# Peptides against a protein of PDB entry 6D0Y, part 220

Target 1, 225 residues: chain A of PDB entry 6D0Y
Amino acid sequence: ETEDHLESLICKVGEKSACSLESNLEGLAGVLEADLPNYKSKILRLLCTVARLLPEKLTIYTTLVGLLNARNYNFGGEFVEAMIRQLKESLKANNYNEAVYLVRFLSDLVNCHVIAAPSMVAMFENFVSVTQEEDVPQVRRDWYVYAFLSSLPWVGKELYEKKDAEMDRIFANTESYLKRRQKTHVPMLQVWTADKPHPQEEYLDCLWAQIQKLKKDRWQERHIL

## One batch from the design tools (peptide; made by RFdiffusion4, then SolubleMPNN)

Design b2_p30_6_s2 (from b2_p30_6, 9 letters changed)
Fold by OpenDDE base, seed 3:
Structure b2_p30_6_s2 (fold): chain B 225 residues (1-225), chain A 30 residues (1-30)
Amino acid sequence: as target 1 above (225 residues)
Amino acid sequence: EEDRELLDYLYEKGGLSEEQYEAELAFLDS
């Protein structure tokens, strides 16, 4: 297949089809695997691009990468490296929306057996450790906490199953930071629907409460706003 | 400058009130 054809296939996966999504993903994985010897770099770049540009297909592309990783052991690692580089570039470019999305994407790659749970825990430990750094604006510290908390719906269950003690430590550190940080009442930021309406809270406090409830509910996510 | 961009981002996303935004700007400019 030509490079243009591959791009089309990758971009269109998950659209309405006569076949199941799972079947289409398996098929696409097979096609891509066959073309890796000739177009590996192109395929990697394409997947990185579409993963960033099509956030609505997050789980589609994480699954696809998982399938490719299962077929070609090297692919997953190279893809993750590329995504980590992109995360760093996004932060340098002050593209915080892309940055937080990439963290979520990487989080879901844990579920797809592309990233090991300990590696993701280490990343989150690094994020939360920023809250302990001196001479860092609170807005920066808050963002790393936000990036951590907002990614847990995608990976919290897996991380607690495998690294519960480490996760508890991260949670304790997060809670401690949230208690001591400066707070200002802002419009409520709802990420997920809840059975009861939330009061107006500072956005991180609100998110923290939502994550605590999610944890209590064994990470059963109902609806993402 | 990066922190200012982050501040702008959070404000645009509704994560900061006007008061919080102005306070943080003042901090960055000090």
Scores: peptide ipSAE 0.417, ipTM 0.884, DockQ to the pose 0.011
Fold by OpenDDE base, seed 5:
Structure b2_p30_6_s2 (fold): chain B 225 residues (1-225), chain A 30 residues (1-30)
Amino acid sequence: as target 1 above (225 residues)
Amino acid sequence: EEDRELLDYLYEKGGLSEEQYEAELAFLDS
């Protein structure tokens, strides 16, 4: 069955091969492009599904979507819309692991030229704006800040290259919120190994410090934990 | 309630101290 074959190809891309990942992705993109006229909806659904089910292949599938989007079909837009819907559904279903993953996935799609930098900036502006909303629990405010900050390793470089002024504003608002929010001592959530270890800080403060350092390092990660 | 589930989630993930968890829970219960 052709559908099964496509599913297999999509699911297995990035597996051990004699060819480079890049060549395999190009090849798969070509195959999928050829089948889009007949199986666009299926391919779209498959990619959405596997992207969610295989988080370890985040960059593989963002790249694949980017390749498809760069070809004859405006595949990226529909894919993004589907992923945004999934994000909303995940949040509604209180699946915050998937939600934050999807934000990161969308973030990396900026690097793949599927999502425009201004659009991602707008999303992050919306996230951080939650911190200013009335009658919103801090836990929700914190999560949106977390979703924003934790996604910057994937897209911070691109966003600052394209929208530095807007990003600085978001950072300022984030910093302001972090200063006034209730905070307690919690285990550090380290994403990167910095040259200098941080003292025990509240998790968002710790993440903020890491992101600030990453920014100062021009978004060049030295060590990934 | 979604906020309670989020609170529980973050607490379980270690993103919140017990004190912070209880404080937020109290807020949600008010």
Scores: peptide ipSAE 0.400, ipTM 0.887, DockQ to the pose 0.010
Fold by OpenDDE base, seed 4:
Structure b2_p30_6_s2 (fold): chain B 225 residues (1-225), chain A 30 residues (1-30)
Amino acid sequence: as target 1 above (225 residues)
Amino acid sequence: EEDRELLDYLYEKGGLSEEQYEAELAFLDS
């Protein structure tokens, strides 16, 4: 019964309420904190599951985890470990939609002070380092660059505030790779811009241009049309 | 083949042109 109750609370957070989302999250965090001594494993499993199943609530659950981590510093680490395992499993299962989502989720956890900026920088360094691997299909190299770039809207500001030099190196390496990779004409893909200021170009080049613009705009996101 | 699945995924999502897709397939088959 208690487990069912917790599941319900976790799944329904962020739904229509008379109270603010922030207030509801604080309340839920308090409830979960109180139950952690008895139901830590269950809560971890539930949060991991719902975070993956409800991508529309990404920021809700990252915030919730952040609140829990602030209350119980051990929780955040265990949660991150679980999510990293899921990321690895999704990659092994060729579930690249889930994989990129998980990278974005982890990225937003940096903003929630669950993952340290240096750790995320290291992850992105590892991703971009794939571009240097030999005898690897370009599609694989491209995906890791895509995973990196597509996650920056969630964490770019924080990482540049704390690790600007390291981020500049990653950007330089990314730019270098994009210049030397094989390019073909593909439909333009715009994710975070309302306008179409760019000519039709290769998808990674287009994404790169968007990220460069985002960076220039001090990481202020535009709404998605 | 993991790379084949990734290639198919990106092609399906429109991240690759047909030419690029075929080129990468040729690489995988080499």
Scores: peptide ipSAE 0.430, ipTM 0.897, DockQ to the pose 0.010
Fold by OpenDDE base, seed 1:
Structure b2_p30_6_s2 (fold): chain B 225 residues (1-225), chain A 30 residues (1-30)
Amino acid sequence: as target 1 above (225 residues)
Amino acid sequence: EEDRELLDYLYEKGGLSEEQYEAELAFLDS
């Protein structure tokens, strides 16, 4: 296939088809694998681009990368490195919406066996460690906590299964920060469909309560996202 | 400047109250 054809295939995967999504993903993975010797860099760039531009297809592309990683182990690592670079660039460009999305994307890559659980735990440790830095505005501290907590619906189960002690430490640090930070009445930010929070509760406190409930429910969501 | 951009972003997205926004803005201006 030509580069243009590959781009089309990658962009259109998951659209209406006579075949199942799973079958189409396997097929596309096979096509991409065959073309890696000729177009590896291009395919990497294309996947990174479409993953960012089409957030509605997050699980499609994480699954696709997972399939490619299973076929060609080197691809997964290189893709993750590229996505990490994009995350850094998004933060530098003050594109915090994309940054949070990328963290969620990386989180789901753990479920697809592309990123090891310890690596994701380390990333979250780094995020929460920002809360311990002096002379950092609370808005920045809050954002990293938000990025962490809002990603747990995608990866919390896997991380607690593999690294429960480390996760408990991160949770303890997060809870400690939430108790000592300045609190005000703020609009609620919800990542998933859940019970209605208290209207007067601060948004991070509310998110924390939701995550605690999710944890208590063994990371099983009552509603399909 | 980066922190101000983040503050503006969160406020626009509805993650901050008016009071919280003003408080954090005052901090950045200090």
Scores: peptide ipSAE 0.427, ipTM 0.895, DockQ to the pose 0.010

Design b2_p30_6_s3 (from b2_p30_6, 10 letters changed)
Fold by OpenDDE base, seed 4:
Structure b2_p30_6_s3 (fold): chain B 225 residues (1-225), chain A 30 residues (1-30)
Amino acid sequence: as target 1 above (225 residues)
Amino acid sequence: EETRELLDYLYEKGGLSEEEYEAELAFLDS
């Protein structure tokens, strides 16, 4: 009964309410915090599940985890570990949609102060290091670069505020790889709607250009503002 | 193979041209 109640609360957070989302999240965090001593495993499982099943609520659940973490319970670390395990499983299962989503989710957890900036930088360093692997298909290298670049909208600002030098190195390595990789004419893949149309480019080059623009704009997404 | 699935994924998403897709397949089959 209590478990069902918690499940309902977690699943429905962010839905229409007379209260603000922030207020509801604080309330839910309080409820969950109170129940963690008795239902930690259940709550962890629920949050991991709903976070994956409801990608439209990414920022809701990252914020929720952040709030729980801020309440000084040893929850954030366990949650992150679970999500990282899931990321590994997704990659192993060739579920690259989920994999890239999970990277974005983890990225946003940095903003929520659940994951330390250095840890995320290390993850991205590992991703970009794949570009140095030999005797592997370029598609493998490309995916990790894609996963990195496509996650920067969620964490680029924070990482450059905290680890600008390290990020610059990663960017330099990424740029170097993009110059070396094989390029062909492909349909344009855009992450954001640009104010001005631009010519069709190779998808990673296009993404790179968008990220460079985002960086130049101090990581402010104009279409979200 | 994982790499084949990744290749298929990116091709499906439009991240690879047909030429790139075929080239990478050839690489995997070599």
Scores: peptide ipSAE 0.131, ipTM 0.622, DockQ to the pose 0.010
Fold by OpenDDE base, seed 1:
Structure b2_p30_6_s3 (fold): chain B 225 residues (1-225), chain A 30 residues (1-30)
Amino acid sequence: as target 1 above (225 residues)
Amino acid sequence: EETRELLDYLYEKGGLSEEEYEAELAFLDS
């Protein structure tokens, strides 16, 4: 495979095909694995770029990385490192939309067994700890809470299975913050459509209620594929 | 190795204590 061909394959995976998505992903993983000796850096960069540019294919690329990680463990780690660098850059640039997407992506990588659960718990602990910062804009606090809560549909089940006590503490801190914060109305994107929020309810309160329901439903979301 | 950079990042940003950082690293290395 040439570099250009690999780029095409990566970009087009998940599109209409005579084969199943799972079959195509396995096939692509095999192709990429075979070419890693020659094009590892290029493949890493391509996957990082495409994953960011095609958010509609989030689960496709997390799954692909998961498959590659299973085949070549070193690749998974290096990919995570690259995505963390991107997250860092997004945060530095105050690009919070990209940053929250990256957090969701990383969360689903936990679900794909690329990132260890404790590491993600640590990230979320860090996020929620921002609510305790003094003399900072509430929007900063709110964003980190949003980033945490909005990522749980992808990883909540796994994290509670592995770190239930820590997750409960994070939830308690989150709830405490939500009770004391000033109410605002900011449009936010919902990844799942099972529940429509009350139009008059504050967005984080709505999200909190949705996550509580999801937790109660044992983290089952039919819209997440 | 898989998430060491994430932990390094969080530690660098002050999101983890040294004790927490070392504990998580130990987990990853196990």
Scores: peptide ipSAE 0.022, ipTM 0.356, DockQ to the pose 0.014
Fold by OpenDDE base, seed 2:
Structure b2_p30_6_s3 (fold): chain B 225 residues (1-225), chain A 30 residues (1-30)
Amino acid sequence: as target 1 above (225 residues)
Amino acid sequence: EETRELLDYLYEKGGLSEEEYEAELAFLDS
């Protein structure tokens, strides 16, 4: 495989095919694994790039990375490190859409057995710890709460299955913060179709309510808006 | 300023009311 061909394969995976997606992913994983000795750096960069640029294929690429990681190669760890670096860079660049997406991507990597649950819990602990910082803008605190909560659809089930006590602590801290933060009426930001309607409320309160509902539903998401 | 950009982002996304936005701006300017 040439580098250009690899790029094409990575970019096009998940598109219409005579074969199943699973089969195509396994095939691609095999191809990439075989080429890692020669093109590891390139493949890492490609996957990192396409993962960021093709958010609609989030689960495809997390699965792909999971498959590669399962093949007993250190690729998974290196990929995660690259994504974390990119997360930091996104934050520095004030690209908060990308930053939140990257947190979601990392969250889904937990489901793909690339990132350990404790590591993700630690990340979320760090996020929520920002709410305890003094002399910082509330908007900063709010964003980290948002990043945490908005990522739970991708990882909440796994984290509560393995780290329920720690997650409960994080939730308690989050709830405490939400109660004491300043808030006003804002347009409702709904990310899920709720079975039960709720009144117009502040966006983080709304998100919190949605997450609580998701948690109550055992993290089974019915519909994403 | 990173925080200002974040503030603008959230405001543009509709996550902040005008009142909240102005309050945070005032904080940053203090």
Scores: peptide ipSAE 0.164, ipTM 0.678, DockQ to the pose 0.010
Fold by OpenDDE base, seed 3:
Structure b2_p30_6_s3 (fold): chain B 225 residues (1-225), chain A 30 residues (1-30)
Amino acid sequence: as target 1 above (225 residues)
Amino acid sequence: EETRELLDYLYEKGGLSEEEYEAELAFLDS
């Protein structure tokens, strides 16, 4: 395949087709695998770009990366490296919406066996530890809590299955912070289920309640309010 | 630093080459 064809294939995967999505992803993974020797860098860049620009295809591209990673190539690690770099860049640029999305994307990569559960737990531990930082704006603390909580619908089940004790600690620390923080809403930190937080509840408190319910309901996404 | 733990883990588990790991560390420290 030419580079132009690869770009087209990557961008269009998941669109209406005569074949199943799963079949198309397997096919694309095969095509990309065959072309990695010649176009690895281009493929990596393309996937990183489309993953960021097409949030509606989050699970498509995480699955694709998972498939590639399973095909005797260290593609998953290189991709994660690139995404982590982008996350850092987004944070430096104060692009919090992109940063939160990237955390969600990385979270779903755990489900695709690209990122190990312990690694994601460690990241979330670091996020929640920001709540203990001194001389920082509360908005910073709130953002990391938001990033953590808002990513749990994507990975909470897997993390609790493998690291329940560590997750409970993170939850306890989160709850403690939420009880002592000042109630402040930041418009950029909207709950994904609504354009605005519920009128009668602060946005992080609302999110916390939703996550608690999700946890209680064994992480079934259909239970998210 | 919030992403460093993930990077370290991936490197330790063989998910990244030494060159990739060092390059990413340099970026995170910049």
Scores: peptide ipSAE 0.020, ipTM 0.361, DockQ to the pose 0.017

Design b2_p30_6_s4 (from b2_p30_6, 10 letters changed)
Fold by OpenDDE base, seed 4:
Structure b2_p30_6_s4 (fold): chain B 225 residues (1-225), chain A 30 residues (1-30)
Amino acid sequence: as target 1 above (225 residues)
Amino acid sequence: EETKDLLDYLLEKGGLSEEEYKKELEFLES
């Protein structure tokens, strides 16, 4: 394999094929694993880049990373480290749109057995703990709550199956914060819908209601109206 | 289950420093 060929394979995975997506991903994972000794850095860079530049393929690349992680745990770790560094940089640059996407990406990596459920729960605990910071702007607190809630469609089911008590605690803290925060209307893009928040509801309250319904419906998105 | 500890990575490799936090706060307050 050449570097150019690997780039093509990684960028084009998920496109129309005679084979199933699952088969193609398994095949690609095998190819990438075999080439890691020679092209680890290139493969790492490519995966990080396409994961960020092609958000429509989020689940494709998280699945691919999951397959790679199962084959090469060390590489999976390096990938997670790289994505966390990107998250850090996004936050430093106040690029909150990129940051929230990265949180969603990391969330889906839990489903792919790349990140342990307890680790993601701990991250969300840290996010929600920001609401307890009294001397920071509400916009900061709101963003972390948004990042948490908007990521739950991707990982809520898994986290509640494995850490229901901890998740209930996070939910309680979130609810408490939402009740005491100041209300403003800010347009937000939600993961599972492009619809704007209900005009009669504050955007985080609206999101909260949607997540509560999602939870009630056992995390089946098709039940969200 | 062989998975990564996200918090370990954040603290060791990707966590925000106190200085970074202060910069963010200053930006948000401006």
Scores: peptide ipSAE 0.022, ipTM 0.434, DockQ to the pose 0.013; fails the geometry check
Fold by OpenDDE base, seed 1:
Structure b2_p30_6_s4 (fold): chain B 225 residues (1-225), chain A 30 residues (1-30)
Amino acid sequence: as target 1 above (225 residues)
Amino acid sequence: EETKDLLDYLLEKGGLSEEEYKKELEFLES
């Protein structure tokens, strides 16, 4: 495969095909694995780029990375490192929309067995700990809570199955913060379609209620993400 | 199947105990 051809394959995966998506992903993973000796750095950069630029294909690319990780552990590690580096850069630049998407992407990588559940729990613990920072804008605290809560539709089930006690602690801390914070309107991106249980409530309170319901429903989604 | 240590990378390594990570790996490999 040529470099240009690989770019085309990566960008177009998941589009209309005579074959199933699963078959195409498996095939692409095989092709990419075979070309890693010659194009590893390019493939890495391409995957990082398309994952960020094509949010509608989130589950496609997380699945692809999962398949690649199963074939080549080292490459999977390098990919995670690259995505975390990008997350850090986005946070430093106050690119909150990109950052929250990256958190969701990383969350789904747990389901794809690329990131360990305990590592993701620790990340969320770190996020919620920001609510305890003093003399910082509330928008910063709110964003980290939002990033945590809005990622749970992707990974909440897995994390509660493996780390229920730790997750309960995170939830308790989150609830405590939501009760004491000032009610403000912060526009944030919601990636899933669902009816708000209490439209009259503040955005984070509404999200909290939705997540509580999802948790009560044992993280069962009515639609495929 | 092996997985990655997310928080170690985020905190530039050395910020997370590997005990829970190892337990998760054992589960995935079972």
Scores: peptide ipSAE 0.019, ipTM 0.356, DockQ to the pose 0.017
Fold by OpenDDE base, seed 5:
Structure b2_p30_6_s4 (fold): chain B 225 residues (1-225), chain A 30 residues (1-30)
Amino acid sequence: as target 1 above (225 residues)
Amino acid sequence: EETKDLLDYLLEKGGLSEEEYKKELEFLES
């Protein structure tokens, strides 16, 4: 049926095709837009699900949502609401892996004009403010810093272009925290890895160094194998 | 110590429109 067809389309987007990815995404966006009047809830659920389950297609689905948002702003808003709600649920469940990915996803939605840059800056400000909480486990503080830093490859350029002063303040606060936190020597955590953060490890220092370099390189990522 | 509501803060800061924010709050409070 139509719902199954939509699921197939959404799941398979970005796979091998004779057409460009951009063309395919535009096409899919058009199809989904046309079906929103009848299948909005289904499409919403599908997009949320696949976005979470297929992290390798992060930019594909953020782009798709961006296209849909341009076509139907209300749907875009509902999608963001759903993802934010999911993030909250993940945090409550202490599912750090899911949560950090969702933060990255939301970050890339800024590039897709679904979330405003100032809003994301505010989110990161709030994240880093957790480092100032008293009588809480360091793992909590570390995670929010990790969530912030690990998301910058996706959105750092945009945020600095629009909110450089605010971002510098966040960076300063982050650096301050990293200097005073407890740490243990560990191998470098690469920016593109999905390693689970652990308290009292140097992984954040390594990540910080990588992000600092990325910033110096004007947010142009290095080639990776 | 109470956990900060990072997500609601995002909404309040303009991550969503006022109307969208209200809808989200209504959902969470239901």
Scores: peptide ipSAE 0.016, ipTM 0.380, DockQ to the pose 0.015
Fold by OpenDDE base, seed 2:
Structure b2_p30_6_s4 (fold): chain B 225 residues (1-225), chain A 30 residues (1-30)
Amino acid sequence: as target 1 above (225 residues)
Amino acid sequence: EETKDLLDYLLEKGGLSEEEYKKELEFLES
């Protein structure tokens, strides 16, 4: 296959097909694996690009990467490394919207057995630890809390199943921070369950409440933010 | 620095290999 063909395959995966999505993903993974010797760098770049630019296909590409990781662990590692670099670059560029999405993507990679749960916990510990720094602006602290909380819909279940004690500690620290931070009235974020909407409140408080509800519901939700 | 800390955690927790960690550090320092 040519590079252009691979690009087409990667970009179009998950679209309407006569075959099941799972079959298509497995097939694509096989094709990509076979072509890694010749097109590794291109495939890596393509996957990183589509992962970032096609958020509507987040779970498709995390699954694909999961399949590839199972076939070629080194490639999976390189992909994660690349995504971490992208996260760094996004943060450096103050592109916090992209950054939070990348954290979500990485979070879902835990479900796909690409990233170990302890590693993700460590990442979140690092995020929440920023809230304990006195010389860090609140806006930055708030973002890390937001990034953490916003990612839990994708990984909270897995992390609590494997690292409940550590997660509880992170939650406690988060709660503590939320109680002591200065609050600003902002529009409400989307709620998980339409049946139980939250009133307008400060966005982090609102998100916290939503995550607490999600946690209470054992991380089962009908809607993804 | 915060990114480095993240990498440290990932390394410690097995999310990155030593080689990957080194590459990322080099990237950070570049």
Scores: peptide ipSAE 0.030, ipTM 0.439, DockQ to the pose 0.015; fails the geometry check

